# Peptides against a protein of PDB entry 3ESW: the designs that were tried, part 125

Target 1, 322 residues: chain A of PDB entry 3ESW
Amino acid sequence: NNIDFDSIAKMLLIKYKDFILSKFKKAAPVENIRFQNLVHTNQFAQGVLGQSQHLCTVYDNPSWHSIVLETLDLDLIYKNVDKEFAKDGHAEGENIYTDYLVKELLRYFKQDFFKWCNKPDCNHCGQNTSENMTPLGSQGPNGEESKFNCGTVEIYKCNRCGNITRFPRYNDPIKLLETRKGRCGEWCNLFTLILKSFGLDVRYVWNREDHVWCEYFSNFLNRWVHVDSCEQSFDQPYIYSINWNKKMSYCIAFGKDGVVDVSKRYILQNELPRDQIKEEDLKFLCQFITKRLRYSLNDDEIYQLACRDEQEQIELIRGKTQ

## One batch from the design tools (peptide; made by RFdiffusion4, then SolubleMPNN)

Design b2_p19_3_s2 (from b2_p19_3, 12 letters changed)
Fold by OpenDDE base, seed 1:
Structure b2_p19_3_s2 (fold): chain B 322 residues (1-322), chain A 19 residues (1-19)
Amino acid sequence: as target 1 above (322 residues)
Amino acid sequence: DEEELERILKVLEAKKILE
């Protein structure tokens, strides 16, 4: 009888899928023990876990998405996207439209919507008075500020009038839609929510060396794309290491479907010692958290994400992001 | 990292052949 190679191939693919899916089953007792020991003994691991508990899920809020979309000038945004998309003659198909959308959102956010705040203006003297402000330190939030997930308030004194101005560091992104100002934390927080509100796959990237940005999964490019709202930057992962000559040790991406060490995408030179955790333990930690985040997904979703993970790992190892 | 890459590549090659 002729060998049915097609049948054999199908069977092997099924077995492969089953094998992949088996990796995402409930953790074995030994893995749970390893995880618990790691997060209780390693402060960096505890920090990553703590961040994942917030950043991986907080932006998946339909009510927030509605508020964002009601707040943004969607007519202006889509007008600009359509204008830029028309220049390419539609040659690249529909998937590239989303890249144009993200680029416009970067422009809109930085140029029209949000402001960088090194120091606040004096509440008494009015606009453009930040140059007269002297930092006095930080304190806890008052009763009103506490309503908006504020952990810290920076205090400033005006050199001109002597009055005190408070700069609350709000973590509630809905409050940021009102205040329209902040530093990298507020920028990235609100911008992550904005991207999510358009139904995009987005990750929040935390850098240990005091910077944060986003990644967007481009269906056109079929990969995770660097997005920095502060810099109005799209697909320029090299800007930190090369342009800024920044020294970095860790970049961790947090998304609804996983936690990934993306350090290799951004740390191209000037690498600082990675001494906060063993590499094997960090890998285990990210995989373990990712596994937990995927517990509710069906087999097909898990398999598709696993395939995406494999492609990303190839990019990260080879340094072929661009 | 290189060993991991090689493992991934082998799997991908196998998948490509089987598909």
Scores: peptide ipSAE 0.018, ipTM 0.599, DockQ to the pose 0.350
Fold by OpenDDE base, seed 2:
Structure b2_p19_3_s2 (fold): chain B 322 residues (1-322), chain A 19 residues (1-19)
Amino acid sequence: as target 1 above (322 residues)
Amino acid sequence: DEEELERILKVLEAKKILE
């Protein structure tokens, strides 16, 4: 009997697709119970859930994308991207253009657009007066600041003039387009929105040890790429563990299509105890949230994303980028 | 189809190594 290998191959592909899709079906009652119990009993799980409810969806705002694109110097950005692409990009194919775009956006954002604010300048004394500012603590937002999703305002006193300067920690990224300053939180928040505004697949990466950054899915590299706006860094996931010698326990990526533990990409040494949740429970949690985020997607979209997930998991386990 | 099969095989291989 001649083995029809073509028929077997087709059948395998169908069965495999069905198998993958079966994993993304609506959660069974038992899974819902497990999820509810986990988020109610584990604070870390509750935190991840809370973050996912915001970070996975907030940047998918077309109105915000329009405002961003209207605010940025697109002529400058594309001029620079085109210049770099003209040098080397033609040999690498069209998909590399987006990598050049992200690299230019990193440059533009750090050098031309946004400012690091360790301490604010004195509102009375003007520019370059941050050295004279003494922190007095933090307080809640006033009525005006509250309009821009501000949870905390840092208060500073000028040692020269004695006036108080407020540094509101805005979470509204549109307000950040105006203020043009902040720390890692503001940088990552606005930069995530910027990347999303160009139609890119972007994740917000939360590190438990007080840092945040982005990941961009490069079609050229066919993987998630580390992107840190604060550092003007592209594809340097090692900078935290190696260059900074930072100790870390958890890195969780939040995107519109999923929540992923990406700790293995960034925690290369000096790993802190992962004692906030059982590994199996964290895996379950991320998968459960991811399933929910994909409930509205069609079978082909689910399958493609699942294939991407599998490739990422292989990458994370091997510790090697393709 | 061949590329997809190869991809699946690579995934299966990777999963087996991890077991």
Scores: peptide ipSAE 0.259, ipTM 0.821, DockQ to the pose 0.077
Fold by OpenDDE base, seed 4:
Structure b2_p19_3_s2 (fold): chain B 322 residues (1-322), chain A 19 residues (1-19)
Amino acid sequence: as target 1 above (322 residues)
Amino acid sequence: DEEELERILKVLEAKKILE
C-alpha cells in the first residue's frame, strides 16, 4: 500500500494545530476557581499577577514610543549599528541586524545616555559628589514627584555642605528620559521601553532577589536572549549565577504575550529554596495569565506563539541555548 | 509546511524523551 506521506503530513499539521489551539480556549470554570483561590491564598501568586497586570501591557504605548525615539540620538545609533554590521560582512535585510541594534542600544544607553546612581550627587556641590552623601532613609513623594509614579524617595545629606538631596525612585519611564539616572529598576524600566519603541519583542525579567533585566526575542537566533542594560550584556544569562555568584530562587519574565518562569535560564548554581509557591501552582499561574493575555489574538498568532513557547521550554529543560 | 512539520517532530521527540 503506497502511503501518501504528504497527505499524512498535512493531516498531522492540521490536527496538531487544532490540539495546540484547544489549549488556549477560554478557561474552564474549574481553572478560574483554581486561579482565584491561588491568588487569594498565595502571596507570591498575587505578586506575580500584580506585576503581570502592569509589566505585560505598560510598554505597549505608542505615545511613549514616539517620545523615546524623539529623545534618543537615532543618527548616532544607526550610524554605529551600520558600521558594526558592515564590518562583519553582513548583507542588508538579514535578521541579525536587530541583534546589532540591541547591542548598540546597550552601548549607547550605558555609555552615552543613562547613569548609574548608587547615591545621588549633591544638588548644591554639583557633579561627582556622591561620595559625600549620607543616606538618611526614605520617605513618600512630594506633590511634584507624585506626578511621575514615584512610590519612594531616598533622602541624602551632603557631608560637605549639609544640604539635603532627594533621589526619587520614579517608575514613569518618560520621567527617566529626563532624569537619566537610577539603579537596576530604573535602568530596566526605561531600557525595556526603549527596546519596545524599536518594535522589538521584549520581556521584563523580575528576579525575587532584587535584580531585574530584559529578554529580547532574536529572530536571527530564534530564541529569547538575555539583555541587561546595567551590564551592557547581550546573551550572557550566566552572569548572575556564575560571575556574581548570586543566589536566586525565581526569575519570572513578563511580556505582552505571556508570563514565563525563566529561572532555569539564569539559576545555574546557588539555587535558593523555591518555597514561595508549589511548582505546579506556579506553572498553572503562568499558563493561566499567558492564556488570558492571548485571548484577543487570532488562531495563527496563538499557534505561532505556542510554537515559540514549546521551543523555549525545550531550551530551558535541556539547558542549551540553541 | 515541511519546516513546520520538522519542527513539530523535533518538539514531539523532545517531549517524549523529557517526559
Scores: peptide ipSAE 0.061, ipTM 0.713, DockQ to the pose 0.078
Fold by OpenDDE base, seed 5:
Structure b2_p19_3_s2 (fold): chain B 322 residues (1-322), chain A 19 residues (1-19)
Amino acid sequence: as target 1 above (322 residues)
Amino acid sequence: DEEELERILKVLEAKKILE
């Protein structure tokens, strides 16, 4: 009896798809209760939820994308991408072009566009005067600063002229296109928007230990790729744990299609206690939020994303970047 | 179909190792 392996294979694919889709059905009442209890009783869970409500959707703004693309030197960017692609990219196919684009955007952003601001220059003394600036603390925004989603303003006094300089910590990425300066928060915020403006799949990665970066989904590599605009880093997830010897407890990635604990990608050594939430509760929370983010997607979209999720989970469990 | 089957098999193998 020749087993019709082709028929079995087809049936398996159908049933597997149905099985995957079943995981994304509307949450059961018990799951909703668990979720509500978790976010109301656990501060870390509430924080993750709060961040997801902002970071998962804020960058999906077509108006912002247009403003970004109008602001960047696209001619220079694409010229450089084309140049690098012409060297080696033709052998690897069209999908690698996007990796070259992200690498050029990293270069362009750090070298040509944005500035690191540890301390601001004195508004009165002018450029290269940050060394004369003494921090006085932080305060709330004034009326003008409040227009640009500013929660905190760092205050500095110039040791030379005695004048006060304000460094607003703007969360409006469009304002950052004007100011073109900041720390890891401003860098990651604007750079996330920049990548999104090119139609890329991007996640914002929050580290509990006061750092933030991006992940980009590479169609060429068929995985999420570490991207740090501050470091001009592409696919170097080890830089924090190994190169910096940074101690970390949690890394959470926030994207339009999901929230994922990516700690295993970045925390390779010197792990701090993960005592903010039970591991099973964090897993549940991320899955629950991810499920909600996908409620409006069709079955094919859900299935494709679920396949990506499975591949990423395998990668994270193995501790090996494919 | 073959590529998808191979993908699924890899997922199943990974899950088996983890369980």
Scores: peptide ipSAE 0.248, ipTM 0.814, DockQ to the pose 0.077

Design b2_p19_3_s3 (from b2_p19_3, 12 letters changed)
Fold by OpenDDE base, seed 4:
Structure b2_p19_3_s3 (fold): chain B 322 residues (1-322), chain A 19 residues (1-19)
Amino acid sequence: as target 1 above (322 residues)
Amino acid sequence: DKEELEKILKYLEAKKILE
């Protein structure tokens, strides 16, 4: 009896697809109750939900993408990408070109476009005067600053001229295209938008211990790739735990298609207590939000994303960056 | 067995990607 393995395989794939799709159906009433109870009783869960409501959707703005592409030196970027791509002897049309693009965007952003701002320069004394700046504290935004989603303004006094300089912490990434300065928050915010503007699959990674970065889904590598604009880093998830010796408890990735606990990718040593939420509840929360984000997708899109999720989970368990 | 089914499915998916 020649077992038609191909027929069996097709049947198994169909049944598996149906099984996977069944997991992404509308949440049962019991799951909704569990979710509501969790976000009302657990502050960390509420925080993750709040972040998801913003970070999962805010960067999917075509108007912003146009503004970004009009602002960047695309000629320089693509010239450099093409140069490096050609240097390595790759043929046109390979998915690897996008990896070169992301690497050039990292270079361009850090070296040519954006500036790190520990302290602002004095508005009166001019460039390279940050050493003369003394922090006076933080205050709320003024009427002008409030137009650009500013939650906090850091206030500095110049030790040389005595003038006050304001450093608004803008959350509007379009305003950041103008200001071109900030810390990890501003860097990651604008860089996430930049990557999205090139049509890339990008996640915003929030670390509880006051850092943020991106992940890009490489079609060439067929996985999520660590991307840190502050560090000009591509595929170096170990830099925080190993190079910085940073202690961390949670890393949560926020994308248009899901919320994922990616702590295992980045927390390689010096793990802090994960005491903000039960592990089972965090897993449930991320899955629940992910289901909601996928409700409008068709069955094929849901299935492809579920396959991607499974591959990522395997990667995270094995600790092998394939 | 759910685990065996998952292995088979992963194999089939890998095969489908290779085809």
Scores: peptide ipSAE 0.016, ipTM 0.510, DockQ to the pose 0.230
Fold by OpenDDE base, seed 2:
Structure b2_p19_3_s3 (fold): chain B 322 residues (1-322), chain A 19 residues (1-19)
Amino acid sequence: as target 1 above (322 residues)
Amino acid sequence: DKEELEKILKYLEAKKILE
């Protein structure tokens, strides 16, 4: 009896798809109870949930995308991308163009557009006066600063003129298009929006040990790629653990389609205790939030994302980034 | 079909590793 392998394969694929889709059905009452109990009893879980409520959706704003694209020097960006693509990109296919785009955006953002602000310049003395600034502490935003989702304002006194300079820590990325300065938070916030504005799949990566960066999904590499705007870094997930010798416990990626523990990609050495939540509970939490984010997606979208998720999990376990 | 079968294999492999 000739086994109809094609028929078997088709049946297997159908059953497999159904199985995958079954995992993304609306949460059962028991899962909802577990989730509620977890976020009410575990502060870290509550924090992850809170971040997901913002970071997973805030950057999906078409109005913001338009403002970004109108603000950037697109002619310069695409000129540079085209130049680099013309060297080697034609041999690798069209999908590599996006990698060149992200690399140029990293260059453009760091070199031409945004500024690192360890200390602000004195508002009175002008540019390149940050060396004269003494931190006095932080305070709440004033009425003007509050318009731009400002949680805190760092206060500095100029040692030269004695005047006070305010450095508001804006969370409004549109305001950051104007101010064009900040630290890792502002850099990552605006750069995440920039990448999203080009229609890319982007995640915001939060590290518990006070750093943040991006990941984008490269269609060319067929994986999530580390992107750090502060470092002009592309596909260098090792920079924190190896180059900086940074100690880390958690790296959580937040995107429109899910929340993922990406710690294994970045924590290569000097791992700190992961004592904020049980590993099983963190896994459950991320999966639960991810399911909720996907409730409106169709079966094909759910299946494609689930396949991508499994590939990422394999990558994270094997440490195969290339 | 081959690509989808490869996905299934990867999934099964991932499950074995994750369990």
Scores: peptide ipSAE 0.018, ipTM 0.585, DockQ to the pose 0.130; fails the geometry check
Fold by OpenDDE base, seed 5:
Structure b2_p19_3_s3 (fold): chain B 322 residues (1-322), chain A 19 residues (1-19)
Amino acid sequence: as target 1 above (322 residues)
Amino acid sequence: DKEELEKILKYLEAKKILE
């Protein structure tokens, strides 16, 4: 009996598609009640929801994409990408080219475009004076700083001239195109927008233990790839747990198409207690938010994304990120 | 569900290798 494997596979795919689509129907009343109760009773859940309301949609702004592309040295970027592609790129076409683009954007951003700011330079004394700066604390934004989604301003006094220098922590990524400096928050914020401006699938990864980075979906590797602009790092999810020996509890990825617990990709050792929420409730929360983000998508889009989600879950379970 | 998905994925992978 020649088992027509092709016929069986086609039938399985149809049934699987129908099953997947059934999961993305409008939430049942019981699910809505569970969701509302969870976000009102659990602070961590409320935090994840709040972040999703911003991070999942804020970067999908065509006006911002245009401003970014007009600001970057695209000629230099593409020249370098073409050079590296010509050197090491196999006939694997447009898919591998995008990986080279992301690697060049990491290089360009860190080396040519943006600056790390532990302490600001003194506004009066000029460049290379950060060593003379003493932190006085933080305060709210002034009237000008408030125009650029600034929640906090770090205040520094110059030990040399005695003048005060303000370091506003801008959340407006367009303002960051002007200031060209910051810490992990500003780096990740602007770099996420940069990647989005090239039409890439990008997630913002929040770590509870005060770090943030990106993930890029590589069509060549057919998976989500770790991207850290601060570290100029591509596909090195182990750097935090192994290289830094960082202790971590939660890593949550926020993208336009979903919210995903990616802790298993990054927390390889020194795991802190995951005591902020029940695991089942976190899984439910991420799935519920993801479902809401996909309500406007067609059946084919939902199916393709669901297939990608399942592949990622298998990857995370198997621990085969390499 | 997981086993079925793994079978489908293995099949798709095998088909890509045979394509």
Scores: peptide ipSAE 0.014, ipTM 0.498, DockQ to the pose 0.226; fails the geometry check
Fold by OpenDDE base, seed 3:
Structure b2_p19_3_s3 (fold): chain B 322 residues (1-322), chain A 19 residues (1-19)
Amino acid sequence: as target 1 above (322 residues)
Amino acid sequence: DKEELEKILKYLEAKKILE
């Protein structure tokens, strides 16, 4: 009996695809109950859900993308990308060009566009006066500041002139195009929007230990790539654990197509206790939110994303970049 | 399709590791 291996292979491929797609069907009632119970009983889970409701969708704003592209020096950016691409001599086409674009955006953003602000300059004394600023504390936004999704305003007094300077912590990335200053939160927020404005697949990575960064999906490298605008860093996930010797417990990536625990990519040493949620519950939560984010996608999109997810999970387990 | 077979293999590997 000649076993038709080709027929068997085709059948297996069909069954495999159907099996993958079946996982993304509408959640069963039991899963909904588990989800509801988890987010109502676990503060960390509630936080992840809350973040997902904002971070997974906020950057998918075409109006914002237009404003960003109109604000950036695109001529300079593309000139530099073309220059660096030409130097490397890689004829790898559009896929590698995008990596060069992200690297230039990192350079441009840090060197030419945005400023780190530990303390603001005195509004009265002018530039380079931050050393004279004493923090008085934080307060809520005023009526004007509230227009730009400001949750907190840091208050500083100038030791030289005695005037008060306000440093609003704006969450509106469009306002950040104007102010062009901030800390890791403002940097990551605006830079995430910038990357999204170029049509890139981007995730916002939240670290529980008060840092944030991005991931970009490189079509050239065929994986998620660490991107930190504050550090002008591309594909250096080790910088926190190794270079900074930072202790961390959780890193969660938020994107339009999913929520993923990426802790294994970044927490290489100095791991803090992961005691905020059960590991199985966190896995369930991320999968559940991801499933919801994909409800409107077609079968081919779901299948492709599911394959990408599995590849990422293999990478994270092996600790090997592809 | 070789590419699809590779995806299946990766999936199976991932499941084996994750189980």
Scores: peptide ipSAE 0.015, ipTM 0.557, DockQ to the pose 0.131; fails the geometry check

